# Ledger of designs, part 60: peptides against a protein of PDB entry 4BOS

Target 1, 163 residues: chain A of PDB entry 4BOS
Amino acid sequence: PVLTRTVVPADNSCLFTSVYYVVEGGVLNPACAPEMRRLIAQIVASDPDFYSEAILGKTNQEYCDWIKRDDTWGGAIEISILSKFYQCEICVVDTQTVRIDRFGEDAGYTKRVLLIYDGIHYDPLQRNFPDPDTPPLTIFSSNDDIVLVQALELADEARRRRQ
Target 2, 163 residues: chain A of PDB entry 4BOS as posed
Amino acid sequence: PVLTRTVVPADNSALFTSVYYVVEGGVLNPACAPEMRRLIAQIVASDPDFYSEAILGKTNQEYCDWIKRDDTWGGAIEISILSKFYQCEICVVDTQTVRIDRFGEDAGYTKRVLLIYDGIHYDPLQRNFPDPDTPPLTIFSSNDDIVLVQALELADEARRRRQ

## One batch from the design tools (peptide; made by RFdiffusion4, then SolubleMPNN)

Design b1_p16_8_s3 (from b1_p16_8 with D7A A15L)
Fold by OpenDDE base, seed 3:
Structure b1_p16_8_s3 (fold): chain B 163 residues (1-163), chain A 16 residues (1-16)
Amino acid sequence: as target 1 above (163 residues)
Amino acid sequence: SARAAAAVAAREAALA
């Protein structure tokens, strides 16, 4: 089996598109972002004591309005929230550093999904199988160390090719 | 939490 990258549109919502792709088992839906932005805003709004101004860098309400904009980019805080919501570890392999940042690694989740990041753009990763009748896999065991190695290999290759 | 604050800081650094 080979780990491959599915290129999603290079828009302001690539993180959301990529997360949706992997957690939904390989469904590409570039229109999913508004719903996911609202989901994050709902979660943040539901716990103003935890999602405080000190954490968000802005008031709870200001953050909710900000994340729902079409032109705001998702990042670490959004990944953390989505990891908890979907109850899975989200692993982001960075092509610039050839490192994996793991979100939700201390939560005891049994599943993980993988994204590849180049400093501005996110894409989802999937495992392809030789059997054409076997669909690609996007949700992996949290014990699957091979997929992490394969992700690092993809990132290293991307770095060497400046891709 | 410290973890949440760190996550926000990391986001800001990545978006800068």
Scores: peptide ipSAE 0.025, ipTM 0.668, DockQ to the pose 0.047
Fold by OpenDDE base, seed 1:
Parts: sequence; structure tokens; C-alpha cells
Structure b1_p16_8_s3 (fold): chain B 163 residues (1-163), chain A 16 residues (1-16)
Amino acid sequence: as target 1 above (163 residues)
Amino acid sequence: SARAAAAVAAREAALA
């Protein structure tokens, strides 16, 4: 089995497309972003005490309006929210630093999904199998450390290609 | 929370 990258469109919603891909088992839907943006806004709006202006850098309402725009970029806070919503660890391997940022690592989730990030763009990662009739795997055990090693290898290869 | 604050800070750094 090999870990591979699926390149999603380089639009302003690549994070949402990538997360949707991995949590839905490998479904590429570039049109998923509006609903995911609304999901995040709904979660943020539901808890103004936690998602305060101090945390968001803007009022709760301003953030909700902002994240629902089709031209605003998701990042770490959105990943944290999505990790909690989908009840899985989201691991982001960074090709610039060759490090993995783990979101939800202390929550006790049994599942993890993986994204690859280059400082601008997010893509989903999947495990491919030799048998062409076996579909790729996007949801891994949180105990599967091999997939993290493979993700670091992909990131290192990507970094070397840019050097 | 500290984790939430860190997430926001990390996002801002990535977007800067």
C-alpha cells in the first residue's frame, strides 16, 4: 500500500474540499465548500462564549459572515472545528517544514485523516492498494503511525522537488 | 481555550 496525494482545485476552498474528501471516504466534490462553510459558521454561532472575539480576532457574527464568503481561506481554526465535528484527528503534513500538525490529538478519537499543505494549498491524502478493485482508504486508525511516516516521506519528496 | 487561541494564531501566521 502507498500513500498518495489527490490534487484538488486550487481555489479558495481547497481546505474544505480536502477535508470533505477524506472524511467521506474519497469523494471529490469541489462544490462542497458552501455547505462546509455554513457548518463552521453554525458551530461558531452556537457558542459565542467559546468562540469569542478574543479568539476569533473579530466578532462572532463578523467571523460567521466572513467564513461563509466564497473567497475566504480556511485555516487552523476551521480544521480544529472540523476535527471536533467529524470526531476524528486531522493530521496536516506541511511540505515547507516537513512536520505534521495534529488537530484533535488529545480528544481520544479512534480515527484520523490526513491532508498535505504547502503554505497556500491543501490536498487530501489516501492509501492506495495493489488490488484495483479495493478502493483507496482515507480514514485511518489513530494508532496507525505508519501512515504518518508515509506522509512525512511525501512531504520531504515534495520539498526536495522545490529545492 | 489555549488550543483555540493557538489555532487562530497558527492560521494568521500561515496566511501572512
Scores: peptide ipSAE 0.025, ipTM 0.674, DockQ to the pose 0.048
Fold by OpenDDE base, seed 5:
Structure b1_p16_8_s3 (fold): chain B 163 residues (1-163), chain A 16 residues (1-16)
Amino acid sequence: as target 1 above (163 residues)
Amino acid sequence: SARAAAAVAAREAALA
């Protein structure tokens, strides 16, 4: 089995498209972002004590209005919220540093999904199998640390390709 | 929903 990257559109919503892809088992839906943005805004608005200006960098209301725009980019805050919502660890491998940022690692989730990030774009990762009748896997066991090594190898190759 | 409630209650994911 080999870990591969599925390139999603380089629009302002690549994070949402990528997360949707991996948590839904490999479904590419570039139109999923508006509803996911509304979901995040709803969650943030529901807990202004935790999602404070110190966390958001803007008031709770300003953030909710901002994230619902079709031209704003998701990041660590949105990944954290989506990890909690989907009850899975979200692992982001960075091709600039060849490091993995793990979201939800202390929550005790049994599942993990993987994204690859280059500083301005997110893509989903999947495991392909030699048997053509076995569909690609996007949801891994949280005990599967081999997939993290494979993700680092993939990121390192991407980094070397740019240098 | 139960999932939405769990998302709000959970405080164990990194934000940085």
Scores: peptide ipSAE 0.024, ipTM 0.647, DockQ to the pose 0.028
Fold by OpenDDE base, seed 4:
Structure b1_p16_8_s3 (fold): chain B 163 residues (1-163), chain A 16 residues (1-16)
Amino acid sequence: as target 1 above (163 residues)
Amino acid sequence: SARAAAAVAAREAALA
């Protein structure tokens, strides 16, 4: 088994497409972003005490309007929210630093998913199996440390190739 | 500023 990258469109919604891909078991749907943006806005709006101006960098309402735009980029805030929503750890391996940022690591989730990030673009990661009849795996056990090692190796290779 | 630093710290803590 090998960890591989699926390149998703660079259409300002790559984070949402990538997250959707991994949490849904490998379903590529570039049209998922509008609904995911609305979902995030709904969650943020529901808890203005937690999602404060200090966290958001703008008022709760301003953020909700902003994130629902088709051209705004998702980042750490959105990843954190999606981790909580999907009840899984989201691990982002950075090709620039060859480091893994883990979102939801202290929540006690039993599952983790992986993304690869190059500083501006997100792509999903999946494990491919030698048996052609076994579909790729995108949802891993939170105890699977091998996948994290493989992600770091993949990121290091990408860094060497300026990806 | 101190307030800006506090805001960044709060954001980092919430997102960790």
Scores: peptide ipSAE 0.021, ipTM 0.603, DockQ to the pose 0.032

Design b1_p16_8_s4 (from b1_p16_8 with D7Q E12R A15L)
Fold by OpenDDE base, seed 1:
Structure b1_p16_8_s4 (fold): chain B 163 residues (1-163), chain A 16 residues (1-16)
Amino acid sequence: as target 1 above (163 residues)
Amino acid sequence: SARAAAQVAARRAALA
């Protein structure tokens, strides 16, 4: 089995597309972003005490309006929110640093999904199998540390290609 | 551009 990257469009919504891909088992839907943006806004709006200006960098209402725009970029805060919503660990391997940032690592989730990030763009990762009749796997056990090693290998190779 | 720079910053993969 090999861990591979699926390149999604660089259309300002790559984070949402990537998360949707992995949590839905490998469904590429670039049109998913508007609904995911609204989902995040709904969650943020529901808890203004937790999602404060200190966390958001703007007022709760301003953030909600901002994230729902089709041209604003999601990042760590959105990943954290989506991790909580989907009840899974979201592991982001960074090709610039060759490290993995784990979101939801202390929440006790049994599942993890993986994204690859290059400082500008997010893509989803999946495990491919030799049998063509076996679909790629995007949801892993939170105990599967082999997939993290494979993700680091992918990131390291990506970094070497840029050098 | 300033907007592009702001977008990149928002895309960070780690919480500060």
Scores: peptide ipSAE 0.112, ipTM 0.793, DockQ to the pose 0.159
Fold by OpenDDE base, seed 3:
Structure b1_p16_8_s4 (fold): chain B 163 residues (1-163), chain A 16 residues (1-16)
Amino acid sequence: as target 1 above (163 residues)
Amino acid sequence: SARAAAQVAARRAALA
């Protein structure tokens, strides 16, 4: 089995597309972004006490309006929200630093998904199997440390290639 | 653009 990268469009919504891909088992749908943005806005709006200005860097309403724009970029806040919503760890391997940032690691989730990040763009990661009848895996056990090693290897290779 | 640069910086800062 090998961990591979699926390149998604660089359309300002790559984070949402990438998360959707991995949590839905490998479904590439760039059109999912508006609904993903709306989902996040809905979650934020539903709990203004938790999602305060201190967390968001702007008022709850301002954030909701901002994140629903088609040209705004998601980041750690959005990843944290999506991790909680989908009840899984979201592990982001950074090609620039060759490190993994884990979101939801303290929540006790049994599943994890992986993204690769270059400082600008997010792509989803998947495990491919030699058996052509076995579909790629995007949802891993949170106990699967091998996939994290593979992600680091993939990131290191990407760094070496400057890609 | 300035906005694009700000988005890059904000995203990187949030993850770093």
Scores: peptide ipSAE 0.117, ipTM 0.801, DockQ to the pose 0.186
Fold by OpenDDE base, seed 5:
Structure b1_p16_8_s4 (fold): chain B 163 residues (1-163), chain A 16 residues (1-16)
Amino acid sequence: as target 1 above (163 residues)
Amino acid sequence: SARAAAQVAARRAALA
């Protein structure tokens, strides 16, 4: 089995498209972003004590209006929210640093999904199998550390290509 | 621009 990258459009909503892809088992839907943005805004608005100006970098209301725009980028805050919503660990491998940032790692989730990030773009990762009749896997056990090693190998190769 | 810089910062995959 090999871990591979599916390139999604660079349309300002690549994070949402990538998360949707992995949590839905490999469904590519670039049109999913508007509803996911509304979901995040709803969650943020529901807990202004936790999602404070210190966390958001702007007022709760300003953030909600901002994230619902079709041209604003999601990042760590949105990943954290989506991890909690989907009840899974979201692991992001960074091709610039060759490190994995784990979201939801201390929540006790049994499942994890993986994204690859290059500083300006997110893509989803999937495990492909030798048997063509076996569909790719996007949801892994939180105990599967082999997939994390494979993700680091992909990131390291990507970094070397840019040197 | 400041707006473009804010967009890049928002996409960061790690919380500071």
Scores: peptide ipSAE 0.043, ipTM 0.733, DockQ to the pose 0.153
Fold by OpenDDE base, seed 2:
Structure b1_p16_8_s4 (fold): chain B 163 residues (1-163), chain A 16 residues (1-16)
Amino acid sequence: as target 1 above (163 residues)
Amino acid sequence: SARAAAQVAARRAALA
């Protein structure tokens, strides 16, 4: 088995497309972004005490309007929200630093998903199997250390190719 | 551009 990257469109919504891909078991649907943006806005609006200006960098209402735009980029805040919503750890491997940032790591989730990030673009990661009849795996055990090692290898290789 | 820079900042993959 090998961990591979699926390149999704760079259409300002790559984070949402990537998250949707991994949490839905490998479904590539770039049209999912508007709904996911709305989902995030709904969650934020539902808890103004937690999602304060200190967290959002803008008022709760301003953030909700902003994130629902089709040209705004999601980041760590949105990943954190989606981790909580989907009840899974979201691991982001950064090709610039060769680091994995884990979201939801302290929540006790039994499952994790992985994204790869280059400073601008997000893509999903999946495990491919030698058996062609076995579909790729996008949802891993939170105890699977091998997948994290493989993610770091992918990031390191990507970084080397850019040098 | 300033807009691009702002987008990159928002795209951060870590909270800390």
Scores: peptide ipSAE 0.102, ipTM 0.792, DockQ to the pose 0.159

## One batch from the design tools (peptide; made by RFdiffusion4, then SolubleMPNN)

Design b1_p17_1_s1 (from b1_p17_1, 8 letters changed)
Fold by OpenDDE base, seed 2:
Structure b1_p17_1_s1 (fold): chain B 163 residues (1-163), chain A 17 residues (1-17)
Amino acid sequence: as target 1 above (163 residues)
Amino acid sequence: FVPRPLPDLSAELEKLK
């Protein structure tokens, strides 16, 4: 089995498309972003005490309006929220730094999903099996550290290609 | 438009934990 990258559309919603892909078991839905954005806004609005200006960099209401725009880009805050919502660890491997940022690593989740990030684009990662009748895996055990090693290898290869 | 880079949001990530 090998870890592979599925390229999603390079639009301003690639993060949401990528997260949706991995948490739904490999479903590519580029139209999922509006609902994903609204979900995040709803969660943020529900807890203004935690999601303060100190966390958001803007007022709770301003953030909610901002994230619901079609042309705004998600990042660590949104990934953290989605990790908690889907009750899974979201691991993002950065091809520029060859680092893995783990969201929800201290929450005790049993599931882990992976994204790859190059500084301007997010893509989902999946494990392909040699048996063509076995569908790709996007949801891993949180104890599967081999997949993290494979993600780092994938990032290294991507970095080398850009040099 | 450019997504917010993860390294720049590391501090925010820690605040979210």
Scores: peptide ipSAE 0.068, ipTM 0.739, DockQ to the pose 0.430
Fold by OpenDDE base, seed 4:
Structure b1_p17_1_s1 (fold): chain B 163 residues (1-163), chain A 17 residues (1-17)
Amino acid sequence: as target 1 above (163 residues)
Amino acid sequence: FVPRPLPDLSAELEKLK
């Protein structure tokens, strides 16, 4: 089995497309972003004590309006919220640093999904199998540390290709 | 219009903990 990258469109909503892909078992749907952006805004608005201006960099209301635009980029705030919403660990391997940032790592989730990130673009990761009739796996056990090693290897290769 | 670059994930993650 090999961990591979599926390139999604660079249309400002790559994070949402990538998360949707992995949590839905490998379904590419670039049209998913508007509703996911609204979901983020609803959750941010529901807890102004935590999602303060100090966290958001703008007022709670301004952030909600901002993230619902189709030309704004999601980041760590969105990943954290989506991890909690989908009840899974979201592991992001960074090709710039060859590090994995784990969102939801201390929440006790039994499942993890993986994204690859280059500083501006997100793509989903999946495990492909030798049997072409066996569909790729996008949802892993939170105890599967082999997939994290494979993600680091994939990021390291991506870094070498970029240099 | 070009969106601003995404922030450092590690730094932002620590801020959210």
Scores: peptide ipSAE 0.161, ipTM 0.766, DockQ to the pose 0.703
Fold by OpenDDE base, seed 3:
Structure b1_p17_1_s1 (fold): chain B 163 residues (1-163), chain A 17 residues (1-17)
Amino acid sequence: as target 1 above (163 residues)
Amino acid sequence: FVPRPLPDLSAELEKLK
């Protein structure tokens, strides 16, 4: 089995498209972003004590209005929220640093999903199988460290190609 | 909310190469 990258549209919502892809088992839906943005806004709005200005960098209401725009980019805050919502670890491998950042690693989730990030764009990762009738896997065991090694390999190759 | 880096898996990566 090999870990591969599925290229999603390079729009401002690539993070949301990528997360949706992996948590839904490989469903590419570029139109998913508006609802996911609203979901995040709803979660943030529901807990202003936790999602404070200190965390958001802006007022709770300002953040909710901001994230619901179709031209704003998701980041660590959004990934952490989506990790909690989908009850899975979200692992992001960075092709610039060849490093994996883990979201939800201390939550005790049994599942993990993987994204690849190049500093500008997010894409989902999937495991392909030799059997053509076996669909790609996007949800892995949180104990599957092999997939993390494979993700680092993909990132390292991407980095070498840029040099 | 701050991303946390994983331990260095370079040793395992090299074993797979």
Scores: peptide ipSAE 0.022, ipTM 0.541, DockQ to the pose 0.039; fails the geometry check
Fold by OpenDDE base, seed 5:
Structure b1_p17_1_s1 (fold): chain B 163 residues (1-163), chain A 17 residues (1-17)
Amino acid sequence: as target 1 above (163 residues)
Amino acid sequence: FVPRPLPDLSAELEKLK
């Protein structure tokens, strides 16, 4: 079994496309972003005490209007919200630093999904199997440490290719 | 104009903790 990267469009919604891909078991839908953006805005609006200006960098209302635009980028705030919404760890391996940031790691989720991030783009990760009749896996056990090792290896190789 | 760049995830994650 090997962990591989599926390249999604390099648009402003690559994070949403990537998350949708992994949580839906490998479904590529570049049109998923508008609804996900609205979902995030709804959740942020529901808790203005936590989602403060200190967290958002702008007022709660301004953020909600901003994130619903088609040309704005998602990041850690959006990942953390989506982790809670989908009830899974979202593990992001960063190719620039070769480290994994785990969103939802303290929530006790039994499932994890993986993204790869290079500082300007997100892509989803999947496990491919030798048996062609076995579909790729995008949802892993939160106890599967092997997939994290493989993600680090993948990121390290990506970094080496750029050196 | 991009309202915000893609952040350093590690740094941003710390802000959420």
Scores: peptide ipSAE 0.132, ipTM 0.752, DockQ to the pose 0.539

Design b1_p17_1_s2 (from b1_p17_1, 7 letters changed)
Fold by OpenDDE base, seed 5:
Structure b1_p17_1_s2 (fold): chain B 163 residues (1-163), chain A 17 residues (1-17)
Amino acid sequence: as target 1 above (163 residues)
Amino acid sequence: FVPRPQPDLSEELKKLK
């Protein structure tokens, strides 16, 4: 089994497309972002005490209007919200630092999904199997640490290619 | 348009914990 990335469009919504891909078992839907943006805005609006200006960098209302635009970037706030919504760890391997940031790590989720991030763009990761009739896996056990090792290997390889 | 680099996820994650 080999861990690989699926390149999604670089259209400002790559995070949402990537998350949708992995949590839906490998479905590429570049049109998923508007509804995901609205979902995030709804959750942020529901808890202005936690999602304060200190966290958002802008007022709660300003953030909600901003994230619903089709050209604004999702990041850690959005990943953390989507982790909670889908009840899974979202593990992001960063090719610039060769580290994995685990969103939802302490929530006790039994499932994890993986993204690869280069500081600008997000792509989803999947496990391919030797049997061509076995579809790629995008949802892993939260106890599967082998997939994290494989993700780090991908990040190392990506970094070396840029050097 | 050249997209700007995004913040370090590890630093942003710390703010959310």
Scores: peptide ipSAE 0.283, ipTM 0.812, DockQ to the pose 0.807
Fold by OpenDDE base, seed 2:
Structure b1_p17_1_s2 (fold): chain B 163 residues (1-163), chain A 17 residues (1-17)
Amino acid sequence: as target 1 above (163 residues)
Amino acid sequence: FVPRPQPDLSEELKKLK
């Protein structure tokens, strides 16, 4: 089995598209962002004590209005929230540093999904099988360390291509 | 259109823990 990258549109919502893809088992839906943005805003608004200005970089209300815009980019805050919502680790492999940042690693989730990130764009990762009748896997066991090694290899190759 | 660089995920993740 090989870990591969599915390139999603390089629009302002690539993070949301990528997360949706992996948590839904490989469903590409570039139109998913508006609802996911609203979901995040709802969660943030529900806990203004935790999601403070210190965390958000802006007031709770300002963030909620900001994240619901069509042209704003998601990042670590949104990944963290989506990890909690979907009850899974979201592992992001960075092609610039060739490292994996694990969101939700301390929550005890039994499942993990993987994204690849180049400092600007997010794409989802999937495991392809030799059997063409077996669909790609996007949800992995949190004990599957092999997939993390494969993700690092993929990121390292991507980095070398840009050097 | 030129996309802006995103924050370092490692540093941002530390703030959320």
Scores: peptide ipSAE 0.275, ipTM 0.813, DockQ to the pose 0.778
Fold by OpenDDE base, seed 4:
Structure b1_p17_1_s2 (fold): chain B 163 residues (1-163), chain A 17 residues (1-17)
Amino acid sequence: as target 1 above (163 residues)
Amino acid sequence: FVPRPQPDLSEELKKLK
Protein backbone atom coordinates (compact mmCIF):
# COMPACT_ATOMS: atom_id res chain seq x y z
CA PRO B 1 0.00 0.00 0.00
CA VAL B 2 1.20 3.48 -0.92
CA LEU B 3 0.07 6.84 0.43
CA THR B 4 -0.60 9.29 -2.39
CA ARG B 5 -1.69 12.89 -2.84
CA THR B 6 -4.73 13.93 -4.85
CA VAL B 7 -4.32 17.46 -6.16
CA VAL B 8 -7.46 19.57 -5.72
CA PRO B 9 -8.07 22.96 -7.35
CA ALA B 10 -6.34 26.02 -5.94
CA ASP B 11 -9.56 28.03 -5.78
CA ASN B 12 -9.39 29.48 -2.24
CA SER B 13 -11.49 26.56 -0.97
CA CYS B 14 -8.90 23.80 -1.15
CA LEU B 15 -9.14 23.14 2.60
CA PHE B 16 -12.85 22.44 2.42
CA THR B 17 -12.53 20.37 -0.74
CA SER B 18 -9.73 18.35 0.83
CA VAL B 19 -11.59 17.69 4.07
CA TYR B 20 -14.72 16.70 2.17
CA TYR B 21 -12.66 14.35 0.01
CA VAL B 22 -11.17 12.41 2.91
CA VAL B 23 -14.23 12.26 5.19
CA GLU B 24 -16.45 11.12 2.31
CA GLY B 25 -14.12 8.30 1.32
CA GLY B 26 -12.44 9.84 -1.69
CA VAL B 27 -15.10 11.96 -3.34
CA LEU B 28 -13.82 15.03 -5.17
CA ASN B 29 -16.44 17.76 -4.98
CA PRO B 30 -15.12 21.30 -5.52
CA ALA B 31 -18.66 22.61 -5.05
CA CYS B 32 -18.80 21.51 -1.40
CA ALA B 33 -17.20 24.65 0.02
CA PRO B 34 -20.17 27.05 0.31
CA GLU B 35 -22.13 24.75 2.60
CA MET B 36 -19.06 23.88 4.64
CA ARG B 37 -18.33 27.57 5.08
CA ARG B 38 -21.88 28.09 6.35
CA LEU B 39 -21.40 25.20 8.76
CA ILE B 40 -18.27 26.86 10.16
CA ALA B 41 -20.10 30.15 10.53
CA GLN B 42 -22.99 28.49 12.34
CA ILE B 43 -20.69 26.78 14.82
CA VAL B 44 -18.63 29.93 15.40
CA ALA B 45 -21.80 31.93 16.01
CA SER B 46 -23.10 29.34 18.46
CA ASP B 47 -20.26 29.85 20.94
CA PRO B 48 -19.15 33.48 21.12
CA ASP B 49 -17.54 32.87 24.51
CA PHE B 50 -14.97 30.49 23.05
CA TYR B 51 -14.81 31.99 19.58
CA SER B 52 -13.92 35.43 20.88
CA GLU B 53 -12.06 38.24 19.18
CA ALA B 54 -8.90 36.93 20.82
CA ILE B 55 -9.31 33.63 18.96
CA LEU B 56 -10.81 34.94 15.73
CA GLY B 57 -8.85 38.16 15.24
CA LYS B 58 -12.15 39.92 14.52
CA THR B 59 -15.61 40.02 16.05
CA ASN B 60 -17.65 36.83 16.01
CA GLN B 61 -20.14 38.27 13.54
CA GLU B 62 -17.40 39.66 11.30
CA TYR B 63 -15.69 36.29 11.22
CA CYS B 64 -18.89 34.51 10.28
CA ASP B 65 -19.43 36.90 7.39
CA TRP B 66 -15.78 36.63 6.37
CA ILE B 67 -15.53 32.84 6.29
CA LYS B 68 -18.67 32.61 4.15
CA ARG B 69 -16.97 34.57 1.36
CA ASP B 70 -15.81 32.39 -1.52
CA ASP B 71 -12.36 34.01 -1.62
CA THR B 72 -11.28 33.64 2.03
CA TRP B 73 -9.03 30.88 3.28
CA GLY B 74 -9.81 28.45 6.05
CA GLY B 75 -7.16 27.50 8.55
CA ALA B 76 -6.64 26.01 11.98
CA ILE B 77 -9.98 27.26 13.29
CA GLU B 78 -11.83 25.55 10.45
CA ILE B 79 -9.83 22.33 10.77
CA SER B 80 -10.51 22.23 14.50
CA ILE B 81 -14.22 22.76 13.98
CA LEU B 82 -14.44 20.18 11.19
CA SER B 83 -12.59 17.64 13.32
CA LYS B 84 -15.24 18.02 16.00
CA PHE B 85 -18.08 18.00 13.49
CA TYR B 86 -16.95 14.85 11.68
CA GLN B 87 -15.75 13.22 14.91
CA CYS B 88 -12.30 12.33 13.60
CA GLU B 89 -8.70 13.39 13.93
CA ILE B 90 -7.57 15.61 11.10
CA CYS B 91 -3.83 15.17 10.69
CA VAL B 92 -2.11 17.82 8.59
CA VAL B 93 1.41 17.16 7.36
CA ASP B 94 3.32 20.34 6.52
CA THR B 95 5.75 20.09 3.61
CA GLN B 96 7.71 23.13 4.77
CA THR B 97 8.50 21.75 8.22
CA VAL B 98 7.89 18.02 7.64
CA ARG B 99 5.79 17.74 10.76
CA ILE B 100 2.26 16.59 11.49
CA ASP B 101 -0.23 18.62 13.45
CA ARG B 102 -3.08 16.55 14.83
CA PHE B 103 -6.42 18.23 15.30
CA GLY B 104 -8.69 16.41 17.71
CA GLU B 105 -5.97 14.14 19.07
CA ASP B 106 -7.25 14.48 22.66
CA ALA B 107 -10.90 13.83 21.84
CA GLY B 108 -10.65 10.04 21.72
CA TYR B 109 -11.79 9.65 18.11
CA THR B 110 -11.33 6.22 16.55
CA LYS B 111 -10.78 7.56 13.03
CA ARG B 112 -8.24 9.87 11.42
CA VAL B 113 -7.90 11.52 8.02
CA LEU B 114 -4.86 13.16 6.49
CA LEU B 115 -4.15 16.36 4.58
CA ILE B 116 -0.92 17.70 3.13
CA TYR B 117 -0.23 21.43 3.45
CA ASP B 118 2.48 23.67 1.95
CA GLY B 119 1.60 26.98 3.61
CA ILE B 120 -0.76 28.14 0.88
CA HIS B 121 -2.54 24.99 -0.35
CA TYR B 122 -4.20 21.88 1.10
CA ASP B 123 -4.53 18.50 -0.63
CA PRO B 124 -6.02 15.22 0.61
CA LEU B 125 -4.06 12.03 1.14
CA GLN B 126 -5.21 8.49 0.39
CA ARG B 127 -3.83 4.97 0.59
CA ASN B 128 -3.72 3.07 -2.70
CA PHE B 129 -3.67 -0.71 -2.82
CA PRO B 130 -1.90 -3.09 -5.21
CA ASP B 131 -5.22 -4.60 -6.24
CA PRO B 132 -6.68 -2.12 -8.71
CA ASP B 133 -10.18 -3.28 -7.80
CA THR B 134 -9.72 -2.22 -4.18
CA PRO B 135 -10.68 1.45 -3.81
CA PRO B 136 -8.31 3.87 -2.09
CA LEU B 137 -8.67 4.40 1.64
CA THR B 138 -9.01 7.89 3.12
CA ILE B 139 -10.27 7.09 6.63
CA PHE B 140 -7.78 5.38 8.90
CA SER B 141 -7.79 4.00 12.41
CA SER B 142 -6.52 6.46 14.98
CA ASN B 143 -4.21 3.62 16.01
CA ASP B 144 -2.66 3.44 12.53
CA ASP B 145 0.55 5.34 13.10
CA ILE B 146 2.16 3.79 10.02
CA VAL B 147 0.11 6.12 7.85
CA LEU B 148 1.62 9.07 9.74
CA VAL B 149 5.11 7.81 8.93
CA GLN B 150 4.12 7.48 5.30
CA ALA B 151 2.73 11.01 5.35
CA LEU B 152 6.03 12.35 6.66
CA GLU B 153 7.87 10.49 3.91
CA LEU B 154 5.55 11.98 1.32
CA ALA B 155 6.03 15.47 2.73
CA ASP B 156 9.80 15.08 2.78
CA GLU B 157 9.77 14.05 -0.86
CA ALA B 158 7.60 17.03 -1.71
CA ARG B 159 10.02 19.35 0.05
CA ARG B 160 12.94 17.90 -1.89
CA ARG B 161 11.15 18.56 -5.17
CA ARG B 162 10.94 22.25 -4.30
CA GLN B 163 14.71 22.48 -3.75
CA PHE A 1 -0.69 37.04 -7.96
CA VAL A 2 0.69 34.77 -5.26
CA PRO A 3 -1.25 34.54 -2.02
CA ARG A 4 0.62 35.16 1.20
CA PRO A 5 1.58 32.22 3.39
CA GLN A 6 -0.92 31.16 6.02
CA PRO A 7 -0.07 31.16 9.73
CA ASP A 8 1.89 28.28 11.20
CA LEU A 9 -0.59 25.52 11.94
CA SER A 10 1.23 24.26 15.01
CA GLU A 11 1.14 27.67 16.66
CA GLU A 12 -2.46 28.25 15.71
CA LEU A 13 -3.42 24.82 17.02
CA LYS A 14 -1.95 25.67 20.42
CA LYS A 15 -4.19 28.71 20.64
CA LEU A 16 -7.23 26.50 20.18
CA LYS A 17 -6.35 24.09 23.00
Scores: peptide ipSAE 0.323, ipTM 0.821, DockQ to the pose 0.761
Fold by OpenDDE base, seed 3:
Structure b1_p17_1_s2 (fold): chain B 163 residues (1-163), chain A 17 residues (1-17)
Amino acid sequence: as target 1 above (163 residues)
Amino acid sequence: FVPRPQPDLSEELKKLK
């Protein structure tokens, strides 16, 4: 089995598109962002004690209005929230540093999904099988550390291409 | 338009813990 990336549109919603792709088992839906943005805003609004200015960098209300815009970029806060919502570990491999940041790693989730990130753009990762009739896998066991090794290999190759 | 690079994920993740 080989780990590969599916290139999603290079728009300001690539994070949401990528997360949606992996958690839904490989469904590419570039139009998913508005609802996901609203979901995040709802979660943030529901817990102003945790999602404070110290965390958000702005007031709770300002963040909610900001994230619901169609031209704002998601990051660590949004990934963390989506990890909790979908009850899965979200592993992001960074092609700039060739490291993996694991969101939700201490939560005890049984599922793991993977994204690849270049400092601006997010893409989803999937496992392809030798049998062409077997669909790609996007949801892995949280115990599957082989997929993390493969993700690092992809990131390292991507970095070498830019050198 | 090319957006500026996003913050370091590892550093931002630390803030959330």
Scores: peptide ipSAE 0.268, ipTM 0.807, DockQ to the pose 0.767

